# Designs tried in a protein design run: peptides against a protein of PDB entry 2AZE. Part 108

Target 1, 148 residues: chain A of PDB entry 2AZE
Amino acid sequence: AQECQNLEVERQRRLERIKQKQSQLQELILQQIAFKNLVQRNRHAEQQASRPPPPNSVIHLPFIIVNTSKKTVIDCSISNDKFEYLFNFDNTFEIHDDIEVLKRMGMACGLESGSCSAEDLKMARSLVPKALEPYVTEMAQGTVGGVF
Target 2, 101 residues: chain B of PDB entry 2AZE
Amino acid sequence: GRLEGLTQDLRQLQESEQQLDHLMNICTTQLRLLSEDTDSQRLAYVTCQDLRSIADPAEQMVMVIKAPPETQLQAVDSSENFQISLKSKQGPIDVFLCPEE

## One batch from the design tools (peptide; made by RFdiffusion4, then SolubleMPNN)

Design b1_p18_4_s4 (from b1_p18_4, 10 letters changed)
Fold by OpenDDE base, seed 2:
Structure b1_p18_4_s4 (fold): chain B 148 residues (1-148), chain C 101 residues (1-101), chain A 18 residues (1-18)
Amino acid sequence: as target 1 above (148 residues)
Amino acid sequence: as target 2 above (101 residues)
Amino acid sequence: PKIYNFIVDKFRGTLVLS
């Protein structure tokens, strides 16, 4: 019936929206874990060293990185006010945002790939509010995707 | 019937979405708290050693770009053109090179 | 890599982490 057809369309629409929100939530959780883990790591490191690192030896978030072969020729044009940059490469390059860097550093505890040790999962759970812990567990198991 | 079943499904989906929204609100709140905490932001950094774990400067040139929020980044990576364009609206952009160890 | 054109206006330069 027409009414049923309309509701089926709406159902699919809502399912898709939920799926999108689930993806967004997972990313937010990963960011939260990564950030908190990074802060915790650095706090501990500074305590052990009894001093902060030199200011020019660290890069504060946010940032992006660009990497390319050492053989790549790069031309960089910078505006006088440094508001505009233009980089020309003679070969391929890679761009990574800070979140990706943190993930590759292991700051997200391998949760992004579902590759969590018991210790990793414990750490991940400890870095989120209690209400998010079940979701973290499901992410680690790769079982996220269902409807609540 | 089928109509009643679909209606029930939609109600359940609505409840599920509300629960999801709640979790997202919790998460975003936590992120905001981190961003507003001065001590956390002071400690939110990576080192050159960290960057080397991503791309070894012995083999790769590693460039770090710090730009204000909403900075436009355009990248072209094709056999014919390799280009990155940055345009900031809120302030200057800083570019750093990560030295080899 | 070879950076042949890293300039601000007429000045060449780059910032290196220290």
Scores: peptide ipSAE 0.028, ipTM 0.871, DockQ to the pose 0.036
Fold by OpenDDE base, seed 1:
Structure b1_p18_4_s4 (fold): chain B 148 residues (1-148), chain C 101 residues (1-101), chain A 18 residues (1-18)
Amino acid sequence: as target 1 above (148 residues)
Amino acid sequence: as target 2 above (101 residues)
Amino acid sequence: PKIYNFIVDKFRGTLVLS
């Protein structure tokens, strides 16, 4: 009985670890899709424009954005060397990393939210190595979680 | 029996995890390739229009932070205090505002 | 924008992406 109990504990441990890795893999896949899709979009746009955008008109990854109401008053103290910043707000703010921004831009093809159309899924699949395509399909179907 | 069943389950889970690890390695490799490709990095950008789609400057102030790796970001968002602190050890931090204040 | 000030010593202003 004790031996079985030990194995059951180990089983649960492994199941939890697998679950965590599945989540991590899904996030990595979304990042990959988002990045490649972004690059593809911009490449196409620049080709059509026949020139790159002005240097100061774009924000290269990585970045973080902070947004707050236009009514929010912000005080910012900056060190001389710009190594330190302190922002004080009089109201709530939001922070988003670049990956979240890309997702909201649709760069992950809606795969992250179950809003992946057939065309979106096709795009998503095309942006990952063949070995990952089945997993992308599972993500779109919501069938991730089974035993491999 | 129960013991044999559990033992078999553990073996199967091990194989499943190995497959997951393999897929993760493939994925991380792809991400690394992207980071090593100069053209990809050059094209890895968003525009002000993109940011407006996330938080429209007509309604929201949008501030962009570019900081070196390992920069410490501390945020406090409570009814009593609303604060963001940035501390870099590797270089200067750049902060930008999107147009349309 | 509702940024009171960006202060670097005596510097007052904002950095605008444009």
Scores: peptide ipSAE 0.029, ipTM 0.871, DockQ to the pose 0.035
Fold by OpenDDE base, seed 5:
Structure b1_p18_4_s4 (fold): chain B 148 residues (1-148), chain C 101 residues (1-101), chain A 18 residues (1-18)
Amino acid sequence: as target 1 above (148 residues)
Amino acid sequence: as target 2 above (101 residues)
Amino acid sequence: PKIYNFIVDKFRGTLVLS
């Protein structure tokens, strides 16, 4: 009886670890799709424009976005070597990483919400290695969570 | 019995975890390949127009932070304190604003 | 108070929530 109880505890521990890895894998897949899709979009756009955009008009990954009201007062302290920054705001702010920006741009094909059109799913599948395609399909269907 | 069933389950879970590890390795390899491709990195950018999907520069101040790897960021957002601190280990941090137009 | 901690992703070098 005690042995079975110990194994049940171990079983639950392993299940939770698998669940965590599933979440990590899903995020990695979304990042891969988003990056490749972004590159593809920009390549096409530059071909159509017949030239790259001006250097100061684009932001290369990686980056972080901070936004706040224009009325917010921001005090910024910078070290001499620019290794350290301190920002003090007099009101609330928001922080977004580059992946979140890409997701909101649709670069992850809506896969992050578990809802994709047929076209979005086709695009998503085309941007990952063949071995990952079944998992992309499961993400789109919202069926990720089982143990295989 | 119950013991045999649990033992079998644990073996199956180990196999499942190994499969996940394999898929994660494939995915991380792809990300590494992307990071090593010069042309891909050149094209890995967003525009100010893209950033409007996050916050409209007409209504919000949009600040962009570019930091080297191993940089630490701490943000406090409360009624008592609104603060962001950045500490880089490898190089200088760049901060700039997205124009309104 | 809401506190956010970011670390650099080892795979892509981007700061992410930790």
Scores: peptide ipSAE 0.061, ipTM 0.881, DockQ to the pose 0.298
Fold by OpenDDE base, seed 4:
Structure b1_p18_4_s4 (fold): chain B 148 residues (1-148), chain C 101 residues (1-101), chain A 18 residues (1-18)
Amino acid sequence: as target 1 above (148 residues)
Amino acid sequence: as target 2 above (101 residues)
Amino acid sequence: PKIYNFIVDKFRGTLVLS
């Protein structure tokens, strides 16, 4: 009886750990897809234009975005060496990392929200190694969480 | 009986976790390879037009922060305090605005 | 209140290309 109880506790522990790893894997897959898709897009665009974009017109990864109302007053303090910044806002703001930006750009093919078309899914699958394709399919279906 | 069943379940879960670990290793390897590829690095960029998918500069001010690895960002967004703090240990931080087109 | 904590590195949240 006690042995069974101990194993049940361990079972729950493992299930939770697996759940965490599943979430991590999903994020990694999305990052991979988004990044590869971005690179592919830009490569094609530069080929079509026969030139790279103006250097001051692009933002290379990594980056973070902060957005707020244009009416928001922002005070900024910067250290002399630019190692430290302090921003004070008089209203709410939003922060987005580069991966989130890529997702919203559609670089993850809608896989992040389970809103991918057949074409999106095909693209997503093409951007990952073969071993990851089944998991991509599961993500698209919103059925991630099964036992391997 | 019950003990045997639980033991079997745990073995199955172990196998599942091993599969997850394997897939994660594959994925992290791919990301590492991308980070080490100079051509990929060169092409890993977005434009201000892309950023409009996040927030339209016509309505929102869009600030871009570029910082070296290990930079810490702390943000407080509450009714009493709206603040962002950046602290870098490896180099200067660059901040710029995305212009409205 | 919402608090954000970000660390810019290749293992936490964002892809760092180096």
Scores: peptide ipSAE 0.051, ipTM 0.876, DockQ to the pose 0.250

Design b1_p18_5_s1 (from b1_p18_5, 9 letters changed)
Fold by OpenDDE base, seed 2:
Structure b1_p18_5_s1 (fold): chain B 148 residues (1-148), chain C 101 residues (1-101), chain A 18 residues (1-18)
Amino acid sequence: as target 1 above (148 residues)
Amino acid sequence: as target 2 above (101 residues)
Amino acid sequence: EKTYVFTVEQIPSRLVLS
């Protein structure tokens, strides 16, 4: 009984670890798809325009976005070396990392929410190695974890 | 018996985890390749138009933060206090607004 | 109150709030 109990504890630990890794893998896949899709989009756009966009019109990764109402008053203090910033708002704000921005842009093809069309799924599959395609399919269907 | 069953389950979980690790390695490799490709990095950008899809500058002020790795961001968002603190140890932090605003 | 750390995971161009 004690031995079985020990093994059951170990089983639970392993299951939890696998679950964590599954989450990590899903995020990595989304990042890969989003990034590749972004690059592809921009490459195509620049080719169509026959020129890159103006340097000051683009924001290169990595970045963080903070948004708040246009009416929000913001007080900002910056250290001399620009190593420290302090922002005080008089109202609520939102913070988004670049990956979240990419997801909202549709760069992850809606895979993050399982809301991808057939075309989106096709695109997503095309942006990952063959070995990852089945996992992408499962993500789209919301059936991840069946084999683990 | 139960012991044998659990032992078998653990072996199966080990195999599953190994498969998972393999997939993660593949994915990580792909990401590394992208990070090492200068052309990909050159094209790794968003536009202000993209940001408008997230938060319309007509109604929202959009602030962009570019910070070095290991930068700390402390955020307080409550009815009593709204604050963001940034502390970098590896270099200067750049904060700006979208030029289209 | 939330505290995040900008970390680079997998690719240098990726900032992760953690």
Scores: peptide ipSAE 0.263, ipTM 0.904, DockQ to the pose 0.205; fails the geometry check
Fold by OpenDDE base, seed 5:
Structure b1_p18_5_s1 (fold): chain B 148 residues (1-148), chain C 101 residues (1-101), chain A 18 residues (1-18)
Amino acid sequence: as target 1 above (148 residues)
Amino acid sequence: as target 2 above (101 residues)
Amino acid sequence: EKTYVFTVEQIPSRLVLS
């Protein structure tokens, strides 16, 4: 009886670890799709324009953004070596990393919310190695981890 | 019995975890390949138009932060305090706005 | 108050709670 109890505890521990790895894998897949899709989009756009965009008009990854109302007053203090920054706002703000920006741009094909069209799913599958395609399909259907 | 069933379950879970590890390795490898490809890195950018799509500069100001890895970001967002502190260990931090603002 | 560490190689995001 005690042995069975110990194994049940171990079983639950392993199930939780697998669940964590599943979420990590999903995020990695989304990042891969988003990055490749972004590169593909920009390559096509530059080909159509026959030249790259002006340097000051683009922001290379990685980055983060902070947004707030245009009415928000911001005080900024910067160290001499630019190693430290301090921003004081008089109102609320939002922080987003570049991955979140790409997702909101649709670069992950809506896979992050499981709202992929047939075309979105086709694109997503085309941007991952063959071994990952079944998992992409499961993500789109919301069936990841259903066998556990 | 139950013991045999649990033992079998644990073996199956081990196999499942190994499969996940394998898939994660594949995915990590792909991301590494992207980071090592000069052309891909050149094309890994967003435009100010992209940022307008998620935070319109007509209503919102958008501050872009380029920081080295391991930079610490402290954020306080409450009714009594609104603050962001950045501390880099590896190099200078760059902060700028899009020209459309 | 939230404290993050900006990383390039960690998941799930660039901003990881410390």
Scores: peptide ipSAE 0.277, ipTM 0.908, DockQ to the pose 0.242
Fold by OpenDDE base, seed 3:
Structure b1_p18_5_s1 (fold): chain B 148 residues (1-148), chain C 101 residues (1-101), chain A 18 residues (1-18)
Amino acid sequence: as target 1 above (148 residues)
Amino acid sequence: as target 2 above (101 residues)
Amino acid sequence: EKTYVFTVEQIPSRLVLS
């Protein structure tokens, strides 16, 4: 009885670990798709323009975005070596990492919400190795989560 | 019996986890390849137009943070405190507004 | 209250919410 109980505890532990890894895998897939799609977009755009964009007009990854109302008062203190920053706001703010920005730009093809069009899904599949295509399909259908 | 059933379940879960690990390794490999490709990194950028689509500069101030690896970012957003602290160990942090803003 | 802590957890190095 005690042995079975111990195994049941272990079973639950493994199930939770698998669930965590599934989430991590989905995020990795989204990152891969977003990055490749972004690069593809920019490559095409530069080819059409026959030149790269002005250096000061683009922001290279990685980056973080902070946005707040233009009316928000921000106090900023910076160390002399610029190793430390402290921002104090008088109102709420939002933080977005570069991956979230890419998702909102549609670079993940809507796969993050499982709302891909047929064309979006086709694009998403084309940006991952063959072994990942079935998982991409499951993500698009919202059917990820089953135990293999 | 019950014991045999649980043992079998654990074996199946192990196989499932191994499959996940394999897929994750494929993903991380692809990401490494992207990070190592100079041309890809050159093209890995967004424009201010892209950022405007995320946060309207007409209403929102958009601040960009470029930080070295291992930088710590701590943010508090509550009714009493609205704060962001940045601490880098590997170099200076760059903070700027979107050029078109 | 919302608290965010970003660190590098993965390779290649990426800022992630901890």
Scores: peptide ipSAE 0.088, ipTM 0.889, DockQ to the pose 0.280
Fold by OpenDDE base, seed 4:
Structure b1_p18_5_s1 (fold): chain B 148 residues (1-148), chain C 101 residues (1-101), chain A 18 residues (1-18)
Amino acid sequence: as target 1 above (148 residues)
Amino acid sequence: as target 2 above (101 residues)
Amino acid sequence: EKTYVFTVEQIPSRLVLS
């Protein structure tokens, strides 16, 4: 009885760890899809324009964006070497990393919300190695909670 | 019996976790390959127009932070404090504003 | 009320909730 109880505790521990890794894998897949899709978009755009965009008109990864009301007062202190920054706001702000930006741009094909169209899913699958395609399908269907 | 069943379950879970690890390794490898590809890195950018689609500069101030790898960002957003701190280890941090369209 | 920690260890960046 006690032995079985110990194993059940271990079972639960492993299930939780697997769940955590599933979330991590999903994020990695989304990152890969978003990144590849972004590169593809830009490559196509540059080919059509027959030129790259002006250097100062683009922001290369990695980056972070911060947005706040235009009325928000921001105080900034910066070290001489620019290694340290401190921003103080008088109101709320939002922070988005580059991946979140890409997701909102649709670069993850809506897979992040599990609301992929057939074409979006096809695109998503095409941007990952074959071994990851089944998991992409599961993400789209919302069935990633299953155990392999 | 119950013991045998639980033991079998644990073995199956271990195999499942190993499969997850394998898939994660594949994905991580792909990301590394992309990071090492010069052409991919050249094309890994967004435009100001892209950022405007995230937060309209007409309504929101949009600040862009370009930071070297391993930079740490701490942000507090509460009723008591609204603060962002950045600490880089590998080089200077660049901060600029997206122009309003 | 939230506290965020961001790390730039690879491309792309990652968000970690505290």
Scores: peptide ipSAE 0.208, ipTM 0.902, DockQ to the pose 0.341

Design b1_p18_5_s2 (from b1_p18_5, 8 letters changed)
Fold by OpenDDE base, seed 2:
Structure b1_p18_5_s2 (fold): chain B 148 residues (1-148), chain C 101 residues (1-101), chain A 18 residues (1-18)
Amino acid sequence: as target 1 above (148 residues)
Amino acid sequence: as target 2 above (101 residues)
Amino acid sequence: EKTYVFTVENLPSRLVLS
C-alpha cells in the first residue's frame, strides 16, 4: 500500500512536469512561428520596396514596450551611464515583451488563441519542422495533451 | 494489480516525457538557428506602425525599451504607486518613443 | 510589486519573475 502511494505521488509529479513542459513547448512553437513569420514578412516588404526601411523607423528584437495613457505624466531619472532608469507614473501602465507584440500583430497566426483559419494553420505548419506539425495542429484544435 | 498498473503508467509517462523533450529540443534548435542567422536577425524587427497597431495611438503612448540580457525590471502598479525601475549590469539601456508618434 | 529579469536566451518569456 505504501509502495503504491509512493508511486502515485511520483505519477502526479511526472504529470505535473509534463504539463509544464507542454506549456513551454507550446510557447516555444508560438515564438518560432512568430519569429519566422516576421522575418518572412519583412523580407517580402523590403523586396517590394526595393530597399530596407529607414534605420530609425524600425525596432530590432529583442525589446519590451511600456504603454500608458497619453495623459499619464511620466517622470524619468537616468543614471549617467544609462545603466539605471527610474520611471514614475501618475497612472497605470502595461508592460509587454516583443513576443507578446508579435502575437498581437498576428505573427503567430492566431494559434495562441485557437483562432486559426485554414490559411493561418497552413502558414503555421509551414513555419515549423515536420516533427512539430502534428503538435501545431493539435494546438489549433485545442486538443493538446492527447499524445502525452 | 494496482502496483503493476502504476508501474506501467510511470513507464508510459516516461516515454511521453522523452518524446516531449525531443520535440522541445527540435524547437529550441530551430530558435537557435534563427538567432545565429545574420540575415534573419537583420529582418527581425517591427515598425512603429506595428506598435501603433497594437496600442491605440490616439489614447496610448508607447515606450520602447532595449536592454541587455539580465537587466532587472522592477514594476510597481498599484492604486497609489506606479513605478518602473531598470537596472542593467551588462550595458546601457536604451529607451525611446517611436518617431512617428 | 513584481520584479523581472529581462532575458534573451531564456524562453518562453523575455520577462522572468525573479
Scores: peptide ipSAE 0.280, ipTM 0.908, DockQ to the pose 0.241
Fold by OpenDDE base, seed 5:
Structure b1_p18_5_s2 (fold): chain B 148 residues (1-148), chain C 101 residues (1-101), chain A 18 residues (1-18)
Amino acid sequence: as target 1 above (148 residues)
Amino acid sequence: as target 2 above (101 residues)
Amino acid sequence: EKTYVFTVENLPSRLVLS
């Protein structure tokens, strides 16, 4: 019947929306874990060193990085007010945001790839509110959305 | 019948979406708390050693960009053109290298 | 060619395609 067909379309629409929200939630969880883990690491390190690192040796979030071969020639033009930059390279480059940097540093405990050790999973769970712990477990197991 | 089954499925999907929305609200709240905590802000940094661990400056040049929100970044990476353009609307952009480089 | 807007509110990246 036409009514059933309409409901099937609606069902698919809702399933797709849920899938999108699941992806967004997973990213939010990863960001939360990564940020809290970073703060915890730095707090401990500063306590052990009995002082903070030199100001020009650290980079506060947020930031973007661009990397290229050391052999790459870069020409740069900057506006007087520093509102505008133009970089010309003679070879390929890569761009990464701070979130990706934190993931590559292991700050998300390998949860982003579902490759958590027991210790990694324990850390990840400890950095989120209790209501999010079951979802963290599902992410580690790769079972998110299995009920759909 | 099929109609009843679909109707039930839609109700269940609505409940699932509401649960997701709730969890997302919890996450966004936690992130806001981090952004509002002065000590967390102070400690939310990476070191040049961290950057070396993911992009060795012995082989790669690493450029750091600190830009205000809503800054536009245009990137062209092709065989005939390699370019990055930055345009800020809210303030100056800072670009630098780690001292080890 | 890719054009991004740097934001802290959007997901999944700070760099959102324009």
Scores: peptide ipSAE 0.344, ipTM 0.915, DockQ to the pose 0.249
Fold by OpenDDE base, seed 4:
Structure b1_p18_5_s2 (fold): chain B 148 residues (1-148), chain C 101 residues (1-101), chain A 18 residues (1-18)
Amino acid sequence: as target 1 above (148 residues)
Amino acid sequence: as target 2 above (101 residues)
Amino acid sequence: EKTYVFTVENLPSRLVLS
């Protein structure tokens, strides 16, 4: 009985670990899709325009964005070497990394929310190695919780 | 019996985790390949228009932070204090607003 | 209050809690 109890505890521990890794894998897949999709979009756009965009018009990854109301007053202090910044706001703000930005841009094909259209799913699958396609499908179906 | 069943379950979970690890390795490998590809990195950018599309430009301002790896970001967002502190150890930090914002 | 470390190598997140 005690031996079985010990194994039950171990089972639960492993299940939780697997769950965590599943979440990590999902994010990795989303990043891969988003990055490749972004690169593809930009490549196509530059080809159509027959020129790259102006250097100061684009932001290369990686980056972070902070957004706040236009009415928010921001005070900023910067060290001479620009190694340190201090921002004080009089209202709330949001911080997002580039991955979040790409998701909101639709670069992850809506897979992040499990609301992938057939076309989006096709795109998502095309942007991952064959071995990952089944998992992408599971993500789209919301069945990632299954043990494989 | 119960013991045998649990033992079998644990073995199956181990195999599942190994498969999961394998898939993760595939993903990380792909991401590394992207990071090592010069052309991909050249094309890994967003525009200010992209940023404006995710934040209502009529109501929101967007500040972009380009920082070296390992930059520390401290954020306080409470009713009494709204603050962001950035500390880099590897180089200067660049902060800017998108043009026409 | 949140403190992050902005990383390039650490996936799946750029912002790692510290």
Scores: peptide ipSAE 0.315, ipTM 0.913, DockQ to the pose 0.231
Fold by OpenDDE base, seed 3:
Structure b1_p18_5_s2 (fold): chain B 148 residues (1-148), chain C 101 residues (1-101), chain A 18 residues (1-18)
Amino acid sequence: as target 1 above (148 residues)
Amino acid sequence: as target 2 above (101 residues)
Amino acid sequence: EKTYVFTVENLPSRLVLS
C-alpha cells in the first residue's frame, strides 16, 4: 500500500540521519579524547619541569596551520590594524586546523583510524565518561555503524 | 502485518536516535567544561616541536594562524593561483612561523 | 576557490565552508 511505501521512505530517511549523527558523535569523542590527552600530557610535563614553558614557546588552541614546501616563495600583505592578511604562494599549500594537528600528534590515541594498541585503548577509555566507553570500544574495533 | 512492522521499526529508530543524541550531548558537555576550565585552557597548547613532528621543517615550512572567531579565510589553490586571504572583524590576526629544530 | 569561516563552536572542523 501507499502508506507502507511512505513509511519505508521515512525509514530510509531516519537511517541516513542516524548515520550522520554517528559520524558526528565519533568526531566529538575524538576531540574530547584529544583535548583531554593534550592537557594531561602538558600537565605532566610541567610538573616534571617544575615550571610552565615560556609563554612564547607554546601555541594555545585554537589555531590553524598552513604548510608548504620550504622552497615556496610567499608574499604577504598585512593591513595596518592586522585585520586583513593576503598571502600569495608560488606553489601549493595545505591548511589544517588544530583538531587535525592533535590527531596527527597521536592525541586521539589512534582511535581515529580504528587502529590502536591495547594501551591506547585503555587511555582513550579513561578520558571519556562511563556512558561513552562502549562507543569508544566499538570505534577501536571498527564495529560502529549498527543501530542500537 | 507489514504496516505494523514498519511502524515498529520507526519507533525503534527513534529510540536509537534519542540515545545517540544523548551521547552527543554528553560529549558536547564535556567539551564545554574543558573550555570553561581556566587551568585546562592554560594547558591546551602545542609546541613548535609538536608541529615539527607532524610537518618536517626540513621539507616544509609551518605557518601558524591565530584568528578571532568568525574570521573569513579564502583559499585558492590551483595551477594558476595559490593564495590565502584572511579577513577579521573581531580583532587582529596573529601569524607566525615555527622555527626549524 | 574556497571560502571558510574560522569558528570555535562549529564541529568537526574549525574551518566551515561559507
Scores: peptide ipSAE 0.280, ipTM 0.908, DockQ to the pose 0.251

